# Peptides against a protein of PDB entry 6IDX: the designs that were tried, part 105

Target 1, 380 residues: chain A of PDB entry 6IDX
Amino acid sequence: KELAKLSADVTFATEFINMDGIIVLTRLVESGTKLLSHYSEMLAFTLTAFLELMDHGIVSWDMVSITFIKQIAGYVSQPMVDVSILQRSLAILESMVLNSQSLYQKIAEEITVGQLISHLQVSNQEIQTYAIALINALFLKAPEDKRQDMANAFAQKHLRSIILNHVIRGNRPIKTEMAHQLYVLQVLTFNLLEERMMTKMDPNDQAQRDIIFELRRIAFDAESDPSNAPGSGTEKRKAMYTKDYKMLGFTNHINPAMDFTQTPPGMLALDNMLYLAKVHQDTYIRIVLENSSREDKHECPFGRSAIELTKMLCEILQVGELPNEGRNDYHPMFFTHDRAFEELFGICIQLLNKTWKEMRATAEDFNKVMQVVREQITRA

## One batch from the design tools (peptide; made by RFdiffusion4, then SolubleMPNN)

Design b2_p15_1_s4 (from b2_p15_1, 10 letters changed)
Fold by OpenDDE base, seed 1:
Order: C-alpha cells, then sequence, then structure tokens
Structure b2_p15_1_s4 (fold): chain B 380 residues (1-380), chain A 15 residues (1-15)
C-alpha cells in the first residue's frame, strides 16, 4: 500500500528501480501464489506500484517475462476476478500493447477481443473504459492484414452491439474518458476504409466499369433483366449511355471511370453509390430521376455530389488519420449498423439533394452547397 | 477509481 503511493514520486521510483524493486514486484505476480492471506489486496497494491513505477518511463516494458504476461492476461480472460485486479490488469495490458510491438504479439496470442467484450457488460464504467482502451490499443498496434480481419470478424459486430446497448444506451452519463475511447474506436474503425479511399479506379478494368454500368441500369432500366448486358454496343448505344451518365451527374459523362481516379475518395465513392443503389434502391432511383427529368440548370449532379460528399465524410471522420488525443466526439450512429459509413452516406446524399433544391442551386453554386451541407452534418 | 482515469489522461499528454 505505501509502496504504491510512494511509486508515484519520481525520486522514490528511481531509487527503488535502482534496487531492482520492479523485478521483485514482477516475481510476486509470476508466483501466482493464491495461498497468502489477503492475496487479492496485496496483488492489487503490487500491480498499482508496478504501473506507477513503469509510468515514469525509466524501465522498458520489454523487461517483463512471458510468465508475467500470461498471469496478467489470465486475470483479464478469467470470468471471475476481483474488480481491483481486473482494472489494474487491463491497464497493464493496454500499456504493454502501446509501448512494445513484441509485447503486442504475445498479448494478441493470449487474449481476444471476444474475451474483452465480457468486461463491457458490467455496470463499472471504469472497467468498460479500460476494456475499450485495450481494444483500441490492439487495433492501433495490429498489422494491417490483422486489422481488416478484426473489422470483419463477428467479434467486431458483436462489440458494436454491446457498446451501443451497455455503454451508449446505458443509464449512466458517458464520462469524458469513455467518450474519448469511443471516439478512438470510431476513428480506428473508419481507418479500415482508407484502402478503398486511396484505391484509384482503373478505367481499363472491365469489372469496375461494369459497376458504373450497373448504377446506370438500376437508375434507368430497373425493370430490365441484367442478362441483357448489351455486348458491343452500337454507336447509338454509346451515345445513349453518354446521355445517361450526364443525367447521373458524372463530370466525365463520356467515361465516368475518370471521376474515380482521384484519391481521396477513389473507389470508396463508387462503393457508397453501389450500396445506395442496391440497399436503398427506391431512394437512389428517386434522387437520380428527380434530377434527370429537369430541363433547367437546377439539376443536382448526383455522381459529382456523391464523390465530393464521400471525400467530405472522409475528412469529417478523419479516415486515415491517427486519433486526436484531445477529442471526445463520437457518433452513436456508427455503433447502430454494420455498414454505418454507407448508411451515413445515404442520409447525407439525401440532405445534399434537399439542400440543393432549397438553395435553387446551379452547377456554379456547387461549392456553396457543399459548405452548407458540411455545416449541417457537423452540427447534427 | 479516479486515479485510473487520471493515469490515462496523463499518458495521452506525454505521447
Amino acid sequence: as target 1 above (380 residues)
Amino acid sequence: MDWFIKRLKKRRKES
């Protein structure tokens, strides 16, 4: 107990470390000897002292043994552990993951995000906060290949549902630190869109061109069987498609693929458009037809708008950026749906189309409309 | 309780 208090002082910490004091504390944890009277209390103070000492940055986190890691991971993965031990163990694991890539690898073998989800189903917001902080650390330090797997995993879908139901919709006000951890988790989740955001369309890739053709088909030929993919279209068919791509509001209505060569938002804009067209087909068709039937200069260019809106959403959500340590603004909507980014796009494109009509905008007003829409999105 | 939350905030300022 007194050691844990004194360990907060840098002078004491330096002297204690020079006396191999940390090694003694680690050995106490490694021994796992539950036979001691007041073992849980002693262990809680030992782990507190260890954290306070390590937080001075005098000793590398790489000094810890595999046995120590396994003991700490064991306290987090076991269903019935003292709350005081659990809190400290989560804090130690989070620090180990953040400070050492070698420790990350070892910890990632001992614990799963699925095991950490159980610590979100508790009434203790501090345990919930450290559980999310550890998840965030694991996501941040994971190699890119493993991050994508973690995102697609059932564990991530389940994690979002549990956070929504037990944290966000909980009967307790969200504290500033929990709000920050939710923000971090949101940013790290949306960073998985970075690959698509930075993928340029290849105008020569037929499969990618077929997606643009499918957008045209859904908008204008919704009753036509996709099996009637017109083969080598006659010049009249090419001219017809050029008109359709103009009505869809592409900047390059001759070759719409060129509109997706700029990164950001690259292929992510096309993914959003295709999602809208397939999942919200009635909304997509309505937006396109309302603008395609206009013979006035007040048509909203859907294709251009969708691309610039996707880019704007990436900027607002900081896709590809590291989490800002000072921010705590999270969007509850991103925990409500598996495809939350695409759903947000679907809401925002309707807002854009509405705002365009209300402003009686022309193509010259495009940037002004986008500024108004940005303000509306950021205030919601 | 307050200590653990303060610790997280402290570390973030030092990074």
Scores: peptide ipSAE 0.246, ipTM 0.860, DockQ to the pose 0.134
Fold by OpenDDE base, seed 2:
Formats: C-alpha cells, sequence, structure tokens
Structure b2_p15_1_s4 (fold): chain B 380 residues (1-380), chain A 15 residues (1-15)
C-alpha cells in the first residue's frame, strides 16, 4: 500500500528500480501464492505499484516473463475475479500491448475479444473503459490480416451490440474517457475501408464492369419488360449504354470505369453505389430517375456526386489516419448497423440531392453544393 | 475520479 503511493514519485521510482525492486514485484505476481493473509489486497497494491513504476518509462515492458503475462491474462479471463485485480490486470495488458509487439503476440494468444466482452456487461464503467481500451490496443497492434478477421468476426458484431446496449444506452452518462475509447474503436473500424478506398478500378476487369452494368440495370431495366430488348447490333447497345451512363451522372459516359481509377475513393465509391442500389433500391431509382428526367440544367449527376461524397466521407471520418488522443466524438449510428458506412453514404447522398434542389444548382455549382453538404454533415 | 481513469488521461497528455 505504501509502496504503491510512493511509486508515483519519480525519485522513489528511480531508486527502487535501481534496487531491482520491480523484479521483486513481478515475482510476487508470478508465484501466485494464495497462502498469505490478505493476498487479494496485497496483489492489488503490487499491481498498482508495478503500473506506477512502469509509467515512468525507465524500464522496458519487454522485461516481463511469459509466466507474468499468463498470470495477468488469467485474472482477466477468470469469471470471478476481484474488481480491483481485474482493473489493474486490464490496465497492465493494455500497456503491454501498446508498448511491445512481442507482448502483443503472446497476449493475443491468451485472451479473446469474447472474454473482454464479458467485462462490458458489468455496471462498473471503469472496467468497461479498460476493456474497450484493451480491445482498441489489440486492434491497433494487430497485423493487417488479423485486423480484418477481428472486424468480420461474430465477436465484433456481438461487441457492437453489447457496447450499444450496456455502454451507449446504459443508465449512466458516458464519461470523457469512455467517449474517447468509443471514438478510437470507430476510427480503427473505418480504417478497414482504406484498402477499398485506395483500390483503383481496372477498366479492363470484366467483373468490375459488370457491377457498373448492374447499377445501370437496376436504374433503367427494373421497370422495363425484358421482352422488348430488340436484337439491335452491338453498336446500338453501346450507344444506348452511353446515354444511360450519362443519365447516371458519370463523368466518363463512354467508360464509367475510368471514374473509379482515382484514389481516393477508388472502388469504395462503387461499393457504396452497389449497396444503395441493392439494399435501398427505391431510394436509388428515385434519385437516378428524378435527375435523368430533368431536361433543365439542374440535374444532379449521381455518379459524380457519389464518388465525391465517398471521398468527402473518408476525409471527414479520417479513413487511414491514426486516432487523435484529444478527440472523443463518437457516433452511436456506427454501433447500430453492420454496414454503417454504406448506410451513412445512403443518408448523405439523399441530403446532397436535396441540397442540390434547394440551391437550384447547375453542374457549375457542384463544388459549392459539396461545401454546403460538408458543413451539414459536420454539424450533425 | 478513479485513479486508473486519471492514469489513462495522464498518458494521453504526455504522448
Amino acid sequence: as target 1 above (380 residues)
Amino acid sequence: MDWFIKRLKKRRKES
């Protein structure tokens, strides 16, 4: 107890570390000796002193043994652990993951996200905060292959549901630190979009061109009886498609695939368009046909708008950027849906189309409309 | 305010 208080002082910490005092503390944890009176209290103070000493940055986190890691991981994975030990163990694991890639690998083998989800179902907000902080640390330090697996796992869907129900919709106000951890989790989740955002469309890939053709089909052929496609020659079909791609609002009416060669937003814009067309088909068709039927210079080009909106959303959400330590702005919407980015796109494209009409915009006003839409999205 | 939450906030200010 006294050691844990004194360990906050840098002078005491330096002297104690020089006496190998931290090694003695690690061995006390490693021994697991429950035979001592007040073992749980002693252990809680030992872990506090260890954290305070390590927070001075004098000793590398790599000094800890595998036995120490297993003991700390054991305190987090056991269902009936003293809250004081659990809290300190989560804090130690988070620090180990953040400070050492070698410790990350060992911890990721000993602890699952599923075990950490159990610590979100408690009423203790400090435990919940450290559980999310450890999840965020594991997500941040995961290799690229494992990050995608973590996001796609059933555990991540369950994690979002538990966070929504037990943290966001909980009976307690969200403290600043919890809001920061929720923000970090969102940023790390959006960074998984970076690959698609930086993927250029190959204009020669037939499968990718077939997606653009499917967008055309959903917009224009869904209402047309399949019977009357006359066997008119390949050139008339190409000319017909050029007209349809113009009505869809692509910049390149001849080869819309060229509009997706710019990165950002690359293929991510096409993914958003396809999601809108399949999941919100009525909204998609309405937006496309309402603009395609205007012979006035006030047509909102859907294809161009969708590409530039996707790019804007990536900029607003800082896709590919590291979490900012000073931010705590989280969006509850991202915990309500598996495809939250595509749903946000679907809301924002409707807002863009509305704003275009309200401004009586022409193609020359495109950048002004986008600026107004940016201000609307960032104020919401 | 819990010491542990203060610790997280302190680390973020020092980083």
Scores: peptide ipSAE 0.245, ipTM 0.857, DockQ to the pose 0.133
Fold by OpenDDE base, seed 3:
Structure b2_p15_1_s4 (fold): chain B 380 residues (1-380), chain A 15 residues (1-15)
Amino acid sequence: as target 1 above (380 residues)
Amino acid sequence: MDWFIKRLKKRRKES
């Protein structure tokens, strides 16, 4: 107890470390010997002192043994562990993951996200906060090939549902630190969109062109069987498509693929449009047909609007940026759906279309409409 | 328990 308090002082910590005191603490954890009366209290103070000492940055986290890692991971994976030990063990694991890639690899083998989810199903917000902090650390330090697996594990309806029901909709107000960890988790998940945001459409890729054609088909030929892939369309078919692409509100009516060559938002805009068209087909068709039936200058260009809105959402959500240590603003909607970005796009495109109508906008007002929509999204 | 939350906040200010 006294050691844990004194370990916060840098002068004491330096002298204690110089006397190999930290090695003694690690050996106490490694021994796992439950033989002492008050073992749990002693262990909790040992882990506190260890954390305080390591937080001075004098000793590398790589000094810990595999036995130490397994003991700490054991306190997180085992049911019915003392809350004080669990909290300290989560904090140690988070620090190990953040400070050492070699420790990350070992920890990722010893613990699962499923085990961490169990620590979210508690009334203790401090335990919940450290469980999310450890998930965030694992997500941040995951190699690129495994980030999608972590995202898929997060996209598991279970983790989102647990966070939503036990954290966001919990009976306790969300503290600033929990809000920050929720923000970090949101940012790390949306950063997976960066690849698509920076992917240029290849105007010569037929498979990508077929997606644009599918958008046309869903809007105008909803009753037509997709099996009629247009072969080499006659000039009459090309002229028809140019009209349809104009009605869809693409900037390049002849070759809509050119509208997706700019990054950001690149292919991410096309992904959003396709998601809207397939998942919210009635909403998509309504938006397109309401504007396509207008012969007046008040038509809202869906294609252009979808691209610029996707770019705006990426800017607002800071897609591709690392989490900011000073921010704690998270969107609860992120936890309600697995494809939360595409759902946000679907809400915002309807807002844009409504705002366009209310303003009686023309193509000259486009930037002004986008500014109003930005203000509406950022104030919501 | 407030100590551990304070620790997280301290680390972020020092980074």
Scores: peptide ipSAE 0.241, ipTM 0.858, DockQ to the pose 0.134
Fold by OpenDDE base, seed 4:
Order: structure tokens, then C-alpha cells, then sequence
Structure b2_p15_1_s4 (fold): chain B 380 residues (1-380), chain A 15 residues (1-15)
């Protein structure tokens, strides 16, 4: 107890470390010997002292043994651990993950996000906060392959549901630290869109061109079976498609693929358009047809609008940027749907279309409409 | 318990 208090002082910490004091503390954890009277209390103070000592940055986190890591991971993964031990163990793991890639690898083998979700179902907001902090640390330090796997895992769906129901919609006000951890989780998840945002369309890729053709088909030939899509269209059919791509509001109505060669937003804009067309087909068709039937120069160019809106959303959400330590703003909608970005796009494209009509905008007003829409999105 | 949350905040400000 006294050691745990004194360990917060840098002078004491330096002297204690010089006496190999941290090694003694680690060995106490490694021993796992529950035979001592007041073991749980002793362990809680040991872990506190260890954290305080390590927080001075005098000793590398790499000094810890695999046995120590397994013991700490065991306190997080095992049921019915003392809350004081659990809290300290989560804090130690988070620190280990953040400070050492070698420790991250070892911890990622011992603990799953699924095990951490159980600690979100408790009424203790501090445990919840540290559980999310550890998830965020694991997500941040994961290699790209593992980050994608973590995001796609059922654990993330369940995590979002649990966070939504037990944290966001919980009976307790969200503290600033929890809000920060939710913000971090949001940023780290949206950063997975960076690859698609920076992927240029290849105008020669037939599969990518077929997606653009599918957008045309859904908008104008919704009753037509895709199997009846006429093969290599005659010159007359090519001219017809050029008209359709103009009605879809592409900038390059001859070769719409060229509109997706700019990064950002690259292929991410096409992904959003396709998602809207498939998942919200009625909304998509309505937006396209109401603008395609206008001849008064007040047409909202869907294709251009979708691209620029996708770019704008990436800018607003800071896709590809690291989490800022000072921010705590998160979007609750992020936790309501697996495809939250695409759903946000679907809401925002309707808002854009509405705003365009209200402003009686023309193509010359495009940037003004986008500014108004940006303000509307950022105030919501 | 509040100590641990303060710790998280402190570490972030020092990094």
C-alpha cells in the first residue's frame, strides 16, 4: 500500500528501480501463489506500484516476462476476478500494447476482443473505459491484416451493439474519458476506409466498369434482368449509355470511370453509390430519376455529388488520420449499423439532394451547395 | 477508481 503510493514519486521510483524493485514486483505476479493471506489485496497494490513505477518511463515495458503477461491476461480473461485486479490488469495490458510491439504480439495471442466485451456489460464505467481503451490499443497496434480481421469479426458487431446498448444508451452520463475512447474506436474503424479512398479506378478494368453499368441498370432498367443486359452495344447503344451517364450526373458522361480516378475518394465513392443502389434501391432510383427528368438546369448531378460528398465525409471524419488525444466527439450512428459510413452517405446524399432543390441550385452553385451541406452535417 | 481514469488522461497529455 505504501509502496503503491510512493511509486508515484519520480525520486522514489528512481531509487526503487535502482534496487531492482520492479523485478521483485514482477516476480510476485509471476508466482501466482494464491496461498498468501490477503493475496488479492497484496496483488492489487503490487499491480498499482508496478503501473506507477512503469509510468515514469525509466524502465522499458519489454522487461516483463511471458509469464507475467500470461498472469495479467489471465486476470482479464478469467471470470470472477476481483474488480481491483481486473482494472489494474486492463491498464497494464493497455500500456504494454501501446509501448511494445513485441508485447502486443504476445497479448494478442492471449486475449480476444470477445473476452473484453464481457467487461463492457458491467455497470462500472471505469472498467468499461479501460476495456475499450485496451480494444483501441490492440486495434491501433495491429498490423493491417489483423486490423481488417478485427473490424470484420462478429466481435465488432457485438462490440458495437454492447457499446450502443450499455454505454451510449445506458442510464449513466458518458464521462469525457469514455467519450474519448469511443471517438478513438470510431476513428480507428473509419481508417479502414482509407485503402478504398485511395484506390483509383482502373478505366480498363471491366469488373469496375460493370459496377457503373449496374448503377445505370438499377436506375433506368430496374425491371430488366441483368442477364438481358445486351452485350457489346452498337454505336447507338453506346450513345444511349452516354445519355444515361449524363442523367446519372457523371462529369465524364462518355467514360464515367474517369470520375473515380481521383483520390480521394477513389473507389470508395463507387462503393457508396453501389451500396445505396442495392440496399436503398427506391431512394437511389428516386434521387436519380427526379434529377434526370429535369430539363431546367436545376438537376442535381448524382454522380458528381456522390463523389464530392464521399470526399467531404472522409474529410469530416478525418479518414486516415490518427486519433487526436484532445478529442471526444463521436457519432452514435457509428454504433447503430455495420455499414455506418455507407448509411451516413445515404442520409447525406438525400440531404444534399434536398438542399440542392431548396437552393434552386444549378451546376454553377455546386460548391455553394456543398458548403451548406458540410455545415449541416457538422452541426448535426 | 478515479485515479485510473486520471492516469489515462495524464499519459495522453505526456505522449
Amino acid sequence: as target 1 above (380 residues)
Amino acid sequence: MDWFIKRLKKRRKES
Scores: peptide ipSAE 0.251, ipTM 0.864, DockQ to the pose 0.135

Design b2_p15_2_s1 (from b2_p15_2, 9 letters changed)
Fold by OpenDDE base, seed 1:
Structure b2_p15_2_s1 (fold): chain B 380 residues (1-380), chain A 15 residues (1-15)
Amino acid sequence: as target 1 above (380 residues)
Amino acid sequence: MAKELLEKLKKELSE
């Protein structure tokens, strides 16, 4: 207890560390001494002293042994562990992951996200916060391949469901620390969209062109049999498609694929359009047909609007950026659906279309409409 | 103080 208190002092910490005191503490934990195993309070103070000493940055986190990591991971994996030990163990693992890539690799072998999710199912918000913080650290430090594995739909769905039900919809006000961790998790989740956001459409890729054709088909041929594959379309069919792509509000009516060559938002905009067209078909058709039937200069260009809105949403959600310290703004909606970004796009594109009508906008007002929509999204 | 605490910890480690 006294050591834990004194370890917060830089002068004491320096003296104690210079005497190899931190090594002695690690060995005490590694040995699993009967004393520490029987007296949870002593172990909690030992772990506190270790954290406070390490927080001075005098000693590299790489000094810890695999045995120490296994012991700490063991405390997190135990079904019946003292709350104080669990809190300190989660904090130690978080610090290890954040400060050392080599320790991340070892910890990622000893602990699963599933084990950490179990600590979210408790009523203690502090435990929940430390568990999410460790998940966030693991997600942040994961190499791209493992980050994609963590992005596995089942793990994400389960994690989101548990957070929604046990944290967000809990009967307790969310503290600032938890709000920050939810913000971090949100940012890290949206960073998985970065690849698609930075993927240029290849105008020569037939599969990608077929998606644009499918958008046209859903909008204008909804009653027609999908068997009208774009065969060797006569010049008349090409001219018809050019008209349809104009009505869809693409900037390049001849080759809409060119509108998706700009990154950001690249292919992510096309993914959003296709999701809207397939999942919210009635909404998609309504938006397109309401603007395609207008012969006045007040048509909202859906294709252009969808691309610029996708870009705007990426900017608002900071896709491809690291989480900022001190931010606590999270959106509960992002935990309600597996395709939360695409659902947000579907809400925002309707808002954009409404705002365009209310402003009686023309193509010249496009940037002004986008500014108003940005303000509306950021105030909601 | 640091030395005394360290000596106590070393003793506990040896037991």
Scores: peptide ipSAE 0.179, ipTM 0.854, DockQ to the pose 0.836
Fold by OpenDDE base, seed 4:
Structure b2_p15_2_s1 (fold): chain B 380 residues (1-380), chain A 15 residues (1-15)
Amino acid sequence: as target 1 above (380 residues)
Amino acid sequence: MAKELLEKLKKELSE
């Protein structure tokens, strides 16, 4: 207890560390001494002292043994552990993951996100916070392949459902620390969109062109007789498609693929459009046809609007940016749906279309409409 | 103080 208190002092910490004191602490934990195993309070103070000493940055986290890591991971994986020990163990693992890639690899072998999820199913918001903090650390430090796996595990209805039901919809106010960890998790999840946001469409890729053609098909051929097989590309069909792509509101009516060569938002805009067209087909068709039937200069260009809206949403959500300290703004909606970004896009594109009509906008007013829509989204 | 605490911890490690 006295050591834990004194370890916060840099002068004491320096002296204690210079005498190999931290090595002695690690060995005490590694040995699983009867004293520490029988007296949870003593172990909790030992772990506190270890953290306080390490927080001075005098010693590299790489000094810890695999036995120490296994012992700490063991405390997190045990179904019945003292709350104080669990809290300190989660914090130690978080610090290890954040400070050392080699320790991350070892920890990722010893613990699973599934084990950490069990610590979210408790009434203690502090434990929940430390568990999410460790999940966030693991997610941040994961290699790209493993990060996608973690995201898929997060996309698993289970983690989101648990966060939603036990944290967000809990009967307790969300503390600042938890709100920050939820923000971090949200940012890390949105950063998975960065690849698609920065992927340029290849105008020569037939599969990507087929998506644009599918958007046209869904909008205009859904009610028309299937007899016009896509294959016989007569000049009349090319001219027809150019008209349809104009009605879809693409900037390049001849080659809509060129509209997706700008990054950001690149292919992410096409993904959003395709999602809207497939999942919310009635909404998509309505938006397109309402604008295509207007012979007046008040047509809302869907294609252009979808691209610029996707870009705007990426800017608002800070896609590709690292989480900032001190921020705690998270959106509960992003924990309710697996495709939350695309659903947000679907809401916002309807808002844009409404705002365009209300403003009686023309193509010249496009930037002004986008500014108004930005203000509406950021106030919601 | 640091030395005294360290010696106590070393004693506990040896037991």
Scores: peptide ipSAE 0.177, ipTM 0.853, DockQ to the pose 0.833
Fold by OpenDDE base, seed 2:
Structure b2_p15_2_s1 (fold): chain B 380 residues (1-380), chain A 15 residues (1-15)
Amino acid sequence: as target 1 above (380 residues)
Amino acid sequence: MAKELLEKLKKELSE
């Protein structure tokens, strides 16, 4: 107890570390002494002293033995552990993951995200916070291949459902520390969109062109009387498609694929459009046809709007950026759906279309509409 | 103080 209190002082910590004091603490934990096993309070103070000493940055985390890691991981994996030991064990593992890639590898072998999920189902918000913090650390330090697997595990309805039901919808106010960890988890999840955001469309790729053709088909062929026989020559067909792509609001009516060569948002904008068209087909058709039937120059160009909105959402969500320590803004909606970004896009494109009408906008007002929509999204 | 605490911890490690 006295050691744990004094370890916060840098002068004491320096003296104690210079005498190999931290090595002695690690050996006490490694040995699993009967004294520490019988007195949970003594173990909790030992782990506190260890954390406080290491937080001074005097000693490298790489000094930690595999036996120590296994012992700490053991406390996290035990079904009945004292809350004070569990909290400190989670914090130690987080610090190990954040400070050493070699320790990350060892910890990732000893602990699964599934084991950490059990610590989210408790009533203690501090335990929940440290469990999410460790998940975030593991996610941040994971190699790209393993990060996708962790994202798939997060996309597993179970983790999101547990966070939503036990953390976000809990009967307790969310503390700043928990709000920060939820923000970090959100940022790390959205960073998975970076690849698609930075992928340029190849205008010569037929498979990618077929997606644009599918957008046209969903918007216009569902209402077209089957009586227009496909028999008129290739030029009339090209001219018809150019008209349809103009009605869809693409900037390049001849070759809409060119609109997706700019990164950001690249192919991510096309993914959002296709999701809207397939999952929210009635909303998609309504937006496209309502604007395509206007002759008053107040038509909202869907294709251009969808691209610029996708880019704006990436900027607002800071896609591809590391999480900031001072931020705690998270959106509960991102924990409610598997494809939360595409659903957000679907809400925001309707908001954009409404705002365009309310402003009586023309193509010249496009940037003003986008600015108003940005303010609306960021205030919501 | 640090030395005294360390000596106590070493004693506990030896028991």
Scores: peptide ipSAE 0.174, ipTM 0.852, DockQ to the pose 0.833
Fold by OpenDDE base, seed 5:
Structure b2_p15_2_s1 (fold): chain B 380 residues (1-380), chain A 15 residues (1-15)
Amino acid sequence: as target 1 above (380 residues)
Amino acid sequence: MAKELLEKLKKELSE
């Protein structure tokens, strides 16, 4: 107890560390001494002293043994661990992950996200916060190949559902620290969209062109029985498609693929359009047909609008940026749906279409409409 | 003080 208090003082910490005091503390934890195992309070103070000493940055986190890591991970994996020990153990693991890539690798082998999710189901918001903080640290430090796997594990409706039910919809106010961790988790999850956001469409890729063709088919051929394959010549088909791509509101009516060569938002805009067309088909068809039937110059160009809206949403959600300290603004919608970004796009494209009509906008007003829509999204 | 605490911890480690 006295050591834990004194370890916060840099002068004491320096002296104690110079005498190999931190090594002695690690060995006490590693040994699993009967004393520490019987007296949870003593172990909690030992872990506190260790954290306070390490927080001075005098000693590298790489000094810790695999036995120490396993012991700390063991406390996190135990179902009936003392709350004080659990809290400190989560904080130690977070610090290890954040400060050392080598420790990240070892910890990622010893702890599963599933084990951390169990600590979200408790009534202690501090434990919930530290559990999410460790999840965020693991996600942040994961290699790119593993981030998608973690996201898929997070995309397991379970983590989102648990956060939604036990944190967001809890009977207690969300503290600033928890709000920050929810913000961080959101940012890290949306950063997985960066690859698609930065992927240029290849106009020569037939599979990508087939997606654009599918958008046309869903908008204009959805009522046509597949038996009415438009029979006549290749030239009439090309001219028909050019008209259809104009009605879809693409900037390049001849080759809509060219509209997706700009990054951001690249292919991510096409992904959003396809999602809208397949999952919210009635909404998609309505938006397209309402604008395609207009000859009054008040048509909202769906294709252009969808691209610029996707870009705007990426900017608002800070896709590709690291989480900022002190921010705590998160979107609860992120925890309500598996494809929250695409659903947000689907809501925002309807808002854009409505705002366009209300403003009686023309193509010249496009940037003004987008500015108004940005303000509406950021205030909601 | 640091030395005294460290000596106590070393004693506990040896038990």
Scores: peptide ipSAE 0.181, ipTM 0.855, DockQ to the pose 0.847

